Peptides against a protein of PDB entry 3WG5. Designs and how they scored, part 65

Target 1, 218 residues: chain A of PDB entry 3WG5
Amino acid sequence: LAKNIVYVAQIKGQITSYTYDQFDRYITIAEQDNAEAIIIELDTPGGRADAMMNIVQRIQQSKIPVIIYVYPPGASAASAGTYIALGSHLIAMAPGTSIGACRPILGYSQNGSIIEAPPKITNYFIAYIKSLAQESGRNATIAEEFITKDLSLTPEEALKYGVIEVVARDINELLKKSNGMKTKIPVNGRYVTLNFTNVEVRYLAPSFKDKLISYITD
Target 2, 218 residues: chain A of PDB entry 3WG5 as posed
Amino acid sequence: LAKNIVYVAQIKGQITSYTYDQFDRYITIAEQDNAEAIIIELDTPGGRADAMMNIVQRIQQSKIPVIIYVYPPGASAASAGTYIALGSHLIAMAPGTSIGACRPILGYSQNGSIIEAPPAITNYFIAYIKSLAQESGRNATIAEEFITKDLSLTPEEALKYGVIEVVARDINELLKKSNGMKTKIPVNGRYVTLNFTNVEVRYLAPSFKDKLISYITD

## One batch from the design tools (peptide; made by RFdiffusion4, then SolubleMPNN)

Design b1_p12_7_s3 (from b1_p12_7, 6 letters changed)
Fold by OpenDDE base, seed 2:
Structure b1_p12_7_s3 (fold): chain B 218 residues (1-218), chain C 218 residues (1-218), chain A 12 residues (1-12)
Amino acid sequence: as target 1 above (218 residues)
Amino acid sequence: as target 1 above (218 residues)
Amino acid sequence: GRGIELELVGAG
């Protein structure tokens, strides 16, 4: 029986326009190969709001399910990472990871203090993050609190509150637990049931360009 | 006689992932309408290298000629803007504008000092900017000096040195001067001769999202 | 103008 393919790729670091390129490249590869899904192992402290919004849009336009997996233990989908997760077809977290802390800021002052975003901007992102949660059938109240309270959750809490769909220690457990789940947002206009009963896992490596940009942004 | 359509759009501010979205949207609109060309009125101090590279790629994948027009007077295609220009089908500048200053940096320190890029990164961008110049038949030596000397040029100098193709005061003069010119890079695999003899100019406005992002990034 | 950043407050 022909094996379904599941791609796994890692995205680590700040969310930038380069991160968008990584998402785009990885998803495109998986689309071209008619993969069952792509799993993005995400570890990010956050980044740029514009890049985040573009990444969300790219995920939403994917021809295949995109699973955001906060991995490995100790990783986070912080700030921009939370938005990306909420915009995806399925969210998974490894034990010992975190999600949340989504308060928008204008940046850091010279003294290292946070420059707060004006209320209009904060309210925009509240509306945006709530919309992502609502569209995906996830907890919109908690999504709002990621901003208003700068809330961060453990995987167990996030699952309990209906923010995420899976807690998994590794890719194999993730595939096992998510098998038969419906995507939380549409793929090509329909909610897809994931089929991970007979799959081949393929890992994607960062391109030379990816390595260079990561090197530049670190 | 059916008029050819030329779109004009403005992109101002830092080069970010949102700027990519603007380029993509504007070029897509012009492509869908089978425009003769799109003119991007560019005013940028620079921005992110990753966003820049994606924008260059988007321009190079355009189904129609993309003219980068450094406009209005006082504007610049600085840093990332220069790369974008060099990656485009035609570069124009208004009198009183500038192009260049392309030295890559890692960012700014807490004290506001520039954090220099390591030699490996600088050399990468030297190779990249030279490749853009060579591919477009523009002055690769000057392109390199945009980095190595942090060189900035006036429109007259840039024209003289073969960095740009047109100096024009306004859109009408630009259309007049560029009429009959060949694109400096291919469109759909061929160098296209611009036909601006009987054209309708259509201005594209920023979307609400564009306005919001610009508001957020300013 | 500072672009809106969505960064963890603690990740200095």
Scores: peptide ipSAE 0.093, ipTM 0.391, DockQ to the pose 0.099; fails the geometry check
Fold by OpenDDE base, seed 3:
Structure b1_p12_7_s3 (fold): chain B 218 residues (1-218), chain C 218 residues (1-218), chain A 12 residues (1-12)
Amino acid sequence: as target 1 above (218 residues)
Amino acid sequence: as target 1 above (218 residues)
Amino acid sequence: GRGIELELVGAG
């Protein structure tokens, strides 16, 4: 029986316009092959809000389920990463990872101090993150607190509070636990039940361009 | 300046496969003309769950915003109608209308008594209605209570509890109040801000087939 | 089999 394909790709570092290109490329490959899903192993401290919003939109437009997996241990989905996760079809975290700390800033001063965002911008992102949480049936109160309290959570806490759907040590455990789960947002207007019985895992490598950009941003 | 078009159509009666055809036709017309939105004036006591789910999916796949407007006064979005509303881009109600009463049933016995749905079916629809509420950022607790308590709400209550977005007496007031609002679910993967400045309202009439079916089901 | 229905109890 033709195995259903699950793609796995890694996205690491700051969220930028180049990160959008990575998401777009990876999701497009998985769409073209009619994959059961794509799992994005995410590790980010955050980044640009504009790029983040574009990535969220690209995920929402995906023809296949996009699973955000905060991986490996020690990784985080911080700030922009949390928004991306909340905009995805399923969120998983490995033990020893974190999510949250979503307060928007204007940038850093010369002395390394944070330049605070005006209340209007903060309020915009509060509304935005709450909408993502609500749309995906996740905890909108905690989503707001990611901003208002700069809250960060462990995988166990995030699961407990209904921010994420899976805690998994590796891809195999993730596939096992998420098998039979419904996506938290629709795929082409429908909630999809994930079928990870008899699947082939295919790893996508970063392009040369992806590698170069990662090197420049590190 | 070319006026943006807002279509208005009426859907009344039991939710059936024919009701799906009405939704599909009306939304398709509005899509083809790149309308700013379509407003569906809804009045239903409920109907078939399969047809309801198909209608929800059709709305979710719409290329334009679909506003469910419980209208005129005396109308209801009962049972299946509530699910349809919760699956839409924006919910409005006229004064004197109602929403809720979503407990699933298997049908009616010969004596007119309700045949109760088994717990498995009830639990399925609890999960489903909560997902619709969560996806649209609406009150999932109340959505559940539409089933578990067979709860019905007035427009004022529904607005207060975050089930709906607008209370409006007529189309003009609805356009005025909803102008500048964001859709509660995405349109082609994006939340759309409604622009009802300088619009032309176009009313869609039921087809001959639509009229015939309405007559048979009444 | 009769499909699952979501109707108001009193609308009949």
Scores: peptide ipSAE 0.024, ipTM 0.253, DockQ to the pose 0.070; fails the geometry check
Fold by OpenDDE base, seed 4:
Structure b1_p12_7_s3 (fold): chain B 218 residues (1-218), chain C 218 residues (1-218), chain A 12 residues (1-12)
Amino acid sequence: as target 1 above (218 residues)
Amino acid sequence: as target 1 above (218 residues)
Amino acid sequence: GRGIELELVGAG
């Protein structure tokens, strides 16, 4: 029987409109090939709220399961990355990664100080992040604290508190541990049981455009 | 007597963190050379609120007058561009340009539809844009309507309603018309009378980084 | 942690 395909793609850096384009491209490729799932190896310090919300929406509209994998060790799904993860079908983290620190800010002043968001904006994102957690059956209290306390968690803590589903060292372990799990949000209106018993892993490379953007943002 | 230097630089496209870097670089160069002023030829459809606020702050912290010039004909200072203009020492527009349309949005959905900002965010920016107008002695009612009605104005309308200070076809006309005007906000705590009687115009080129960013965002 | 940044996009 033909092997089920699992795509793996990397998204690293700030969450921007270009990041949305990457998500869209990667997910679209996987959708077109009727992949069992796509794993997004995510390493981000955060970024734009608009891009984040669009990415979440794109994930939720995916025809296939989208797994956010905070990888490699040392990576983070910080701020916007946490929202993206909470909006996805499955969250995995490698040991030595982090998730959280979701307090919205207006930006950085010239001296590098944070420009605080007004309470109304903060409250919006509290409601939003809680909704993502609730929709995905994840810990909404901790999701709120990602903002109110700017909380960051280790993979073990995140798993313990019901924020994420898998701690895995690599793709092989991720596939093994997530095999048979149900997606935390629907795929086409249905919670899907992941089948990674006989899978071919296909790595997606960044486009030229993706590479160029990364070069400029670094 | 040594000619007073006026720098001219172009900023075109979306308002992003890279746009902030451009503003910062351009203004810094002009500051270092003790320029009489810097004119920023602005053409933007809008962009990020954070970048916009940082740009406004950078302008307000400038050691020299920063003139926002909506140029060339066909250009706009839309959305974020309007805020930037309202935060500057002098606003000029070329005939055939526009200013306004400042309604905040969260972004665009996958289908290209606008994701509306919640009232709390909209109200924040109403207060913010009104404050910029008030601080600069410009029409705060119209500034509010840039959001509430998503109003866009012609240069003539903007001048008539006290949103901008100058309508000028080119840099020479701008210098002529703005000569002797006081800045609408302070420079180093003082309202400066612009002196463009004997000026050397120096054009600043985009950096390699600026060019590369523009190439990718287009 | 890096905060979420807001976008003001004008009506196209």
Scores: peptide ipSAE 0.051, ipTM 0.348, DockQ to the pose 0.754; fails the geometry check
Fold by OpenDDE base, seed 1:
Structure b1_p12_7_s3 (fold): chain B 218 residues (1-218), chain C 218 residues (1-218), chain A 12 residues (1-12)
Amino acid sequence: as target 1 above (218 residues)
Amino acid sequence: as target 1 above (218 residues)
Amino acid sequence: GRGIELELVGAG
């Protein structure tokens, strides 16, 4: 029986234009091989809003399900990472990870203090994050509170509140638990029922360029 | 009136021997200037246990109060960071940060799976983390659960459960809220009441070496 | 224009 392929790739660090390139490359490889899905192990403190929006768009344009997996323990889908997750076909989190803290900022002052975004920008991202939640059938109230209250959730809380779909300790548990689930957003206009009964897990390694950029940005 | 100096320094990234050097340098500078305290803005996914233990020891040997501040939002005191925090004179967290996920691992396999620590190692770190909590008058049960349940907490939960002392949005709020608090561990054998009524905040910049190492390790 | 950072951890 032809094993369905599930790809796994890691994206760690700040969300930048280079992170977009990583998402694009990984998803493209998985698309080319007609994979059942790609799992992106995500660990990010956030990053650039423009890059984030492009990544969300790239995920939404994927020909295959993109599963965001906040992994390993200690990882975060913070800020931009939360938006990316909410824009994905399925969100999973490992125990000991976090999601949330989505308030936009203009940056950091020389003294390390946060430069607050003006209300217009904050309101824009409130609307944006709520739209992602609504379109994916996830908790839009909590999504808003990720901004308005700087809310951060554990996997258990996120699952309970309907922000995420899976809590899994590893890839095997993730595949097991997500088997038979429907994607929370469409793939090519259709909601896909995930079939992980007989899959081969294939890991995508970072390119030399990816390693170099991670080295530079981190 | 001679303003008391409070130093602020940032430590971000994996906990390594280089992170120890950063802690040592920052604390030493603050000690030399007889600062009222040093605030370390911490953001870490964890790192090496040996480096962590050395950092804890360095904090415990400090001539001045060392305040660990999980900052900015999206930051984590994950794994090794939790131990460091629990070993400090005061823990603060910004909204949208996390603390916990302290289960020791031997590393990652080639496939990105966690290599579990044997029970003997896990039990060692359970005892160690509980000792840090007990010595600092913090919640030792929760400290244990950071390992046994891969528990991760929000600032609000951590405050509620008596793991941390302060939730603060910025340095000014931190200083305001921690003013008049006693350190949770001794400084030179004495519990210190923090006095932040008339303080000058002085930021410590990373050295060129610190920047380079951060560039290499991240 | 400094892009909006959904980054709570500024690159120092």
Scores: peptide ipSAE 0.100, ipTM 0.346, DockQ to the pose 0.089; fails the geometry check

Design b1_p12_7_s4 (from b1_p12_7, 5 letters changed)
Fold by OpenDDE base, seed 5:
Structure b1_p12_7_s4 (fold): chain B 218 residues (1-218), chain C 218 residues (1-218), chain A 12 residues (1-12)
Amino acid sequence: as target 1 above (218 residues)
Amino acid sequence: as target 1 above (218 residues)
Amino acid sequence: GRGVILELIGAG
């Protein structure tokens, strides 16, 4: 039987329109090759709401499972990253990573203070994040608290509270632990059982543009 | 009497955090040299709300008048650019430019369709844009319609409706026409009368980073 | 034209 292919790609930095392009490109490659899944190693402090929403939609439209893996240790799925994770087919975190801190902000003042979003915007994103959690069968109460309390969780806490599905140190452990799990959202209208029994891992390199953008946004 | 210095700088492309850095840098240079004013030649299709709000705040905190000049012909102060303009001390437009189209959007779907912002977000930005217009003594009704009707105006219309202050073909005509005008918002708590009778025009070059960002975002 | 886009930046 032909080895199932699992793609792994990295997305690091702020969520922007370019990040959408990265997600789209990576998922498209994996779709074209009929991969068993794509794992996105995510490290983000947050970013643009529009890009985030588009990324979530792109993930939800994927023909293959998209696994968000908060990696490496020290990485975060902060703010927009949390939404993206909650919109994905499976969330994994490495030890020493974090998820949460989802308060929408209007930005930073000159003094470095956060410009808080008005209640109407905050409430919109509360509803949105709760919907993502509910659709994926994840803890909607905690999802709300990511905003209302600006809560951040460790991988162990996130797993315990039913926000994420896997804690894994590396790709191999992730594949092992997630093997046989059902996707938390449908793929082409169906919940898919992940099959990682005989897989080839293929790493996708960032494009030149991706590298350049990362260099500029860091 | 020492010649008054007027700085001219260009900001082109999407409004991002980098665009804020450009505004901050340019205004800071002009402040340090106690310029009579800085003219920002603006051409933008829009961009980030947070960056926009920060730019508006930075302009409002300027120690010198900041003139937004929609230039060259064919340029736009679209979406976020309109907010920035409305937050500035004076708005000028070149013939063949446009202003408006301020509907907040959540982004673009894969099919290229606009993801509309929920009513709560739209209403927030309506209130915000109206506040900018009111504070600057500009047409708040039209400012609202930039959102509600996604209205775009020609320079002639914008002048007629009291959205902008000057239509000018070039920097020299702008200086001539705006000479003796009062700023539409305060500078250091006072409305300033522009004095362009004996001025030296100094052009600020984009930094290497500015050039690189522009290249990537185009 | 890209409309005004809200940013969701986590309070780092």
Scores: peptide ipSAE 0.080, ipTM 0.503, DockQ to the pose 0.708; fails the geometry check
Fold by OpenDDE base, seed 4:
Structure b1_p12_7_s4 (fold): chain B 218 residues (1-218), chain C 218 residues (1-218), chain A 12 residues (1-12)
Amino acid sequence: as target 1 above (218 residues)
Amino acid sequence: as target 1 above (218 residues)
Amino acid sequence: GRGVILELIGAG
């Protein structure tokens, strides 16, 4: 039986326009090969709201399931990363990772303090993050609290509260645990039941350009 | 007769949280000294929306008139700079400067192309920029077109279209031309008639911290 | 964690 392919790619660092290009490239490769899914190993402290929103949109337009996997241990899907996760077909977290802290900020002051976003912006992102949660059948209250309380969760908490779908130590465990799960949002208008039985895992490496831009933005 | 004081400070580069701190510091100094006004020589290609909005708010909360002066020749109040200008008590431009190009973008792709903001964000900023124009009695249609058409204007065009109030070659000409003008938005709840008769111009320099952070963000 | 940053970059 021709093995179903699952792609795995890593996205690490700040969410920027370059990150969008990475997502787009990775998903496109997976789409072209009719992969069962792509797993994005995500480790981000956050980044640009615009890039984040484009990434979410790109994920939502994907022809194959996009699984956000907060990995490895010590990684986070912080801020923009949380939105991306909430916009994805399935969220997994490795033990020792975190998700949340989604308060939009204008930036950091000279003293390193956070410059808070005006209420209008905050409210916009509250509505946005709630919509992502609602669309994906995830906990919209907690999603809101990622902003209003600057809440950050462990994988266990996130799972408990219905923010994420899987806690997994590695790709193999992720595949095992997510096998037979339905995507939390539709793929091509349909909720897809993931079939990770007898799959081949293919890792995608960052392009040269990806590496270069990551270096510049870090 | 004790000379009225006008402060002049330069803000150059990307609009960031640090830029907010600069605005705040400069305006605070001018407020403390009961200055007739502060002129901010602005040269920016744009920057962070959040910082921009905070700067606008800080200007609007100022106890003294804040004049945005797009200066020197070759400078621009692009993107975020336009919003800041529109949020100010008076806008001046030097010949050879530009204003506009306010389309919110998510960023730049790997190829350097603009990643466009989703319509929701664009619409938000259309509403926002129009509100700034309306509140200041400036051309809201052109303000909108700064986004929808990515419009950029010369000083002469901006003056003609009622986007700005003064075209001036230097601070002296600016003071001369703006003398007797009313602020385009209120100061402490009142539209202030600028009195630049017999004023002392005091220049504020960037702090060491300002210089350091400017270097990092450039 | 870094907050969601909105950027307005002028087409220059």
Scores: peptide ipSAE 0.041, ipTM 0.376, DockQ to the pose 0.432; fails the geometry check
Fold by OpenDDE base, seed 1:
Structure b1_p12_7_s4 (fold): chain B 218 residues (1-218), chain C 218 residues (1-218), chain A 12 residues (1-12)
Amino acid sequence: as target 1 above (218 residues)
Amino acid sequence: as target 1 above (218 residues)
Amino acid sequence: GRGVILELIGAG
């Protein structure tokens, strides 16, 4: 019996248009092979709003479940990363990671101080992040507080508050714990039950372009 | 008599944090050598708001005049590029270039459609761009229309409307036409009269990092 | 963490 394939890929660094390309490529590969799911190991401090929104849209249009896994220990799904996670079919976090800190900013000044976003921008992203949480059946109140209080959570807190679905130390534990779970949003209009029995894990490597961009952005 | 030095550097592509680093490096070199001015040949479709604001700030803090030159023909100072230009000590454009199209956006959707900025964001940048125009004695009404009407202008129109100071085909013509002009904003608290008599033009090369980033962003 | 950054991209 052909083993169910689960793809795993890493996305690290700032969220940019190149990050979108990575998501698109990885998901497309997994779609083409009718994978059971793709797991994206995510470690990001945040990034561009447009790229983030495009990534969310790409995930929501995926023909297969997309699992966002904040990994390894020390990693974060900060700012844009939180939005992406909330837009995904399942969120997992490793112990020692963080999620949140979603306050939109215009950026950093020369002295490193934050250039505050106008209130209208803040309100827009509050509405947006709440919509993502609501659509996925996750805690919309906490999602708002990721912005209004610049809140960050541990995996254990995030699980407790219903922001994420799984705390797992590694891919194997993630697969075990998420086996039999339903996706938090639809896949092709249907909530999918994950089947990670007898799966083959297939790791996707970054392209040369991905590596080059990572080198520059790090 | 030691020739007055005018530095020239090229900045092309999207406005990012790396673009800021380029501006900072180029201006710093020119400052250290007590150059008469630095000319930045700019060709950009736009970019990040934070990087743009930082670049404007860096220009305004410059110890020497910074001339933004939209060059070569076919180039544009679009969106973020217009803000940068309006924040500078002098703006020049080559025939066949453009300036404007400053409507802030959240970005592009997967289909390439514009994700509209909330009205509050638009109003913020209207106020910001008008302030830049007013501070520099340039046309604040047109600056606003760069956003509200997504207006783009030719060099001839921009000159006519008092948005820019010089239309020039090349560096030599730019130097000739701008000789004796006062900066449109202060340099170290004083309006400086440009002296391009007996000048030596010194071209600055991009760093390896600059080249690498350009390669990735192109 | 770097906040969600807005872009000023010219409407092509």
Scores: peptide ipSAE 0.042, ipTM 0.495, DockQ to the pose 0.728; fails the geometry check
Fold by OpenDDE base, seed 2:
Structure b1_p12_7_s4 (fold): chain B 218 residues (1-218), chain C 218 residues (1-218), chain A 12 residues (1-12)
Amino acid sequence: as target 1 above (218 residues)
Amino acid sequence: as target 1 above (218 residues)
Amino acid sequence: GRGVILELIGAG
């Protein structure tokens, strides 16, 4: 019997327009091949609001389930990464990772200090993050606290509080644990039950452009 | 009799952290030489909110008057440039320039469309721009309309409505017309009467770094 | 973590 395909791709670094291009490219490849799902291994300290919103929208428009996997150990889905995760069909975290710290800022001062977002901006993102949580059936109270209390969670805490769905050490464990789970948001208007039985895992490599940008920004 | 010194420097392009560094460097040079004023020839389509706010603050902290001059003909002080101007000690515009179009955005979509700022963000910047106008004794109603109506003004209109103080064709005319004017905001806590009698004009050149960044971003 | 950064860019 022909195997179902699951794609795995890595996204690391700041959330920018380039990060959107990576998400779009990877999801498009997986869609074209009618994959069962794509897993995005995510490690980000945060980034731009515009890119974040674009990525969330792109995930929501996906023809296949998009699983955000905070990986490897030591990685984080901080700030913008949390929003992206909350906008996805399933969230997984590896042991030793973190999620949260979602307080919006206007940017950085020249002395490296934070330019705080005004209350009106903060309130907008509180409403936005709560909406993402509610739409995905995740803990909206904790989602708010990612902003208001600058909360960060371990994988075990995030699972316990119903912010994420899976704690997994690697892709194989993730596939095993998520097999039979329903997506937390719809795919093409319907909640999909994940089938990771008899799957082929295909890794997507960074493009030349991806490598070049990473080289320049590192 | 020893001549008063007026510095002139050019700032062109997007408002970024680098633009802040330019403002800071130029103003610092003029401060160190106890200049009568510094004139910043400004041409910008806008840029980052953080950099804009930093620049406004740097101008307000200046030990000498900072004159924003929208120059040359065809130039604009759009969006962030308008805020910077409204935060300065005097605004001048050359014929054929424009000021306004201050609607905040979250950024650009991947298709080049604008990601609109939520009402709460827009309202914050309405309050902010009105505050700058009021603090400088300029038209706060028009300042608001730069956002709410996406208003752009010609130099003559801006002068007529009390948004700017001078329309001038060149530096010499600017010096002549602004001679004897009071700054629109305080310098070291006091409104200063500009004295451009018997002045030496000194042009500040871009640094090597300025040239390099321009080369990379062009 | 890095905050969500906003922009102020001219639309016209």
Scores: peptide ipSAE 0.036, ipTM 0.433, DockQ to the pose 0.637; fails the geometry check

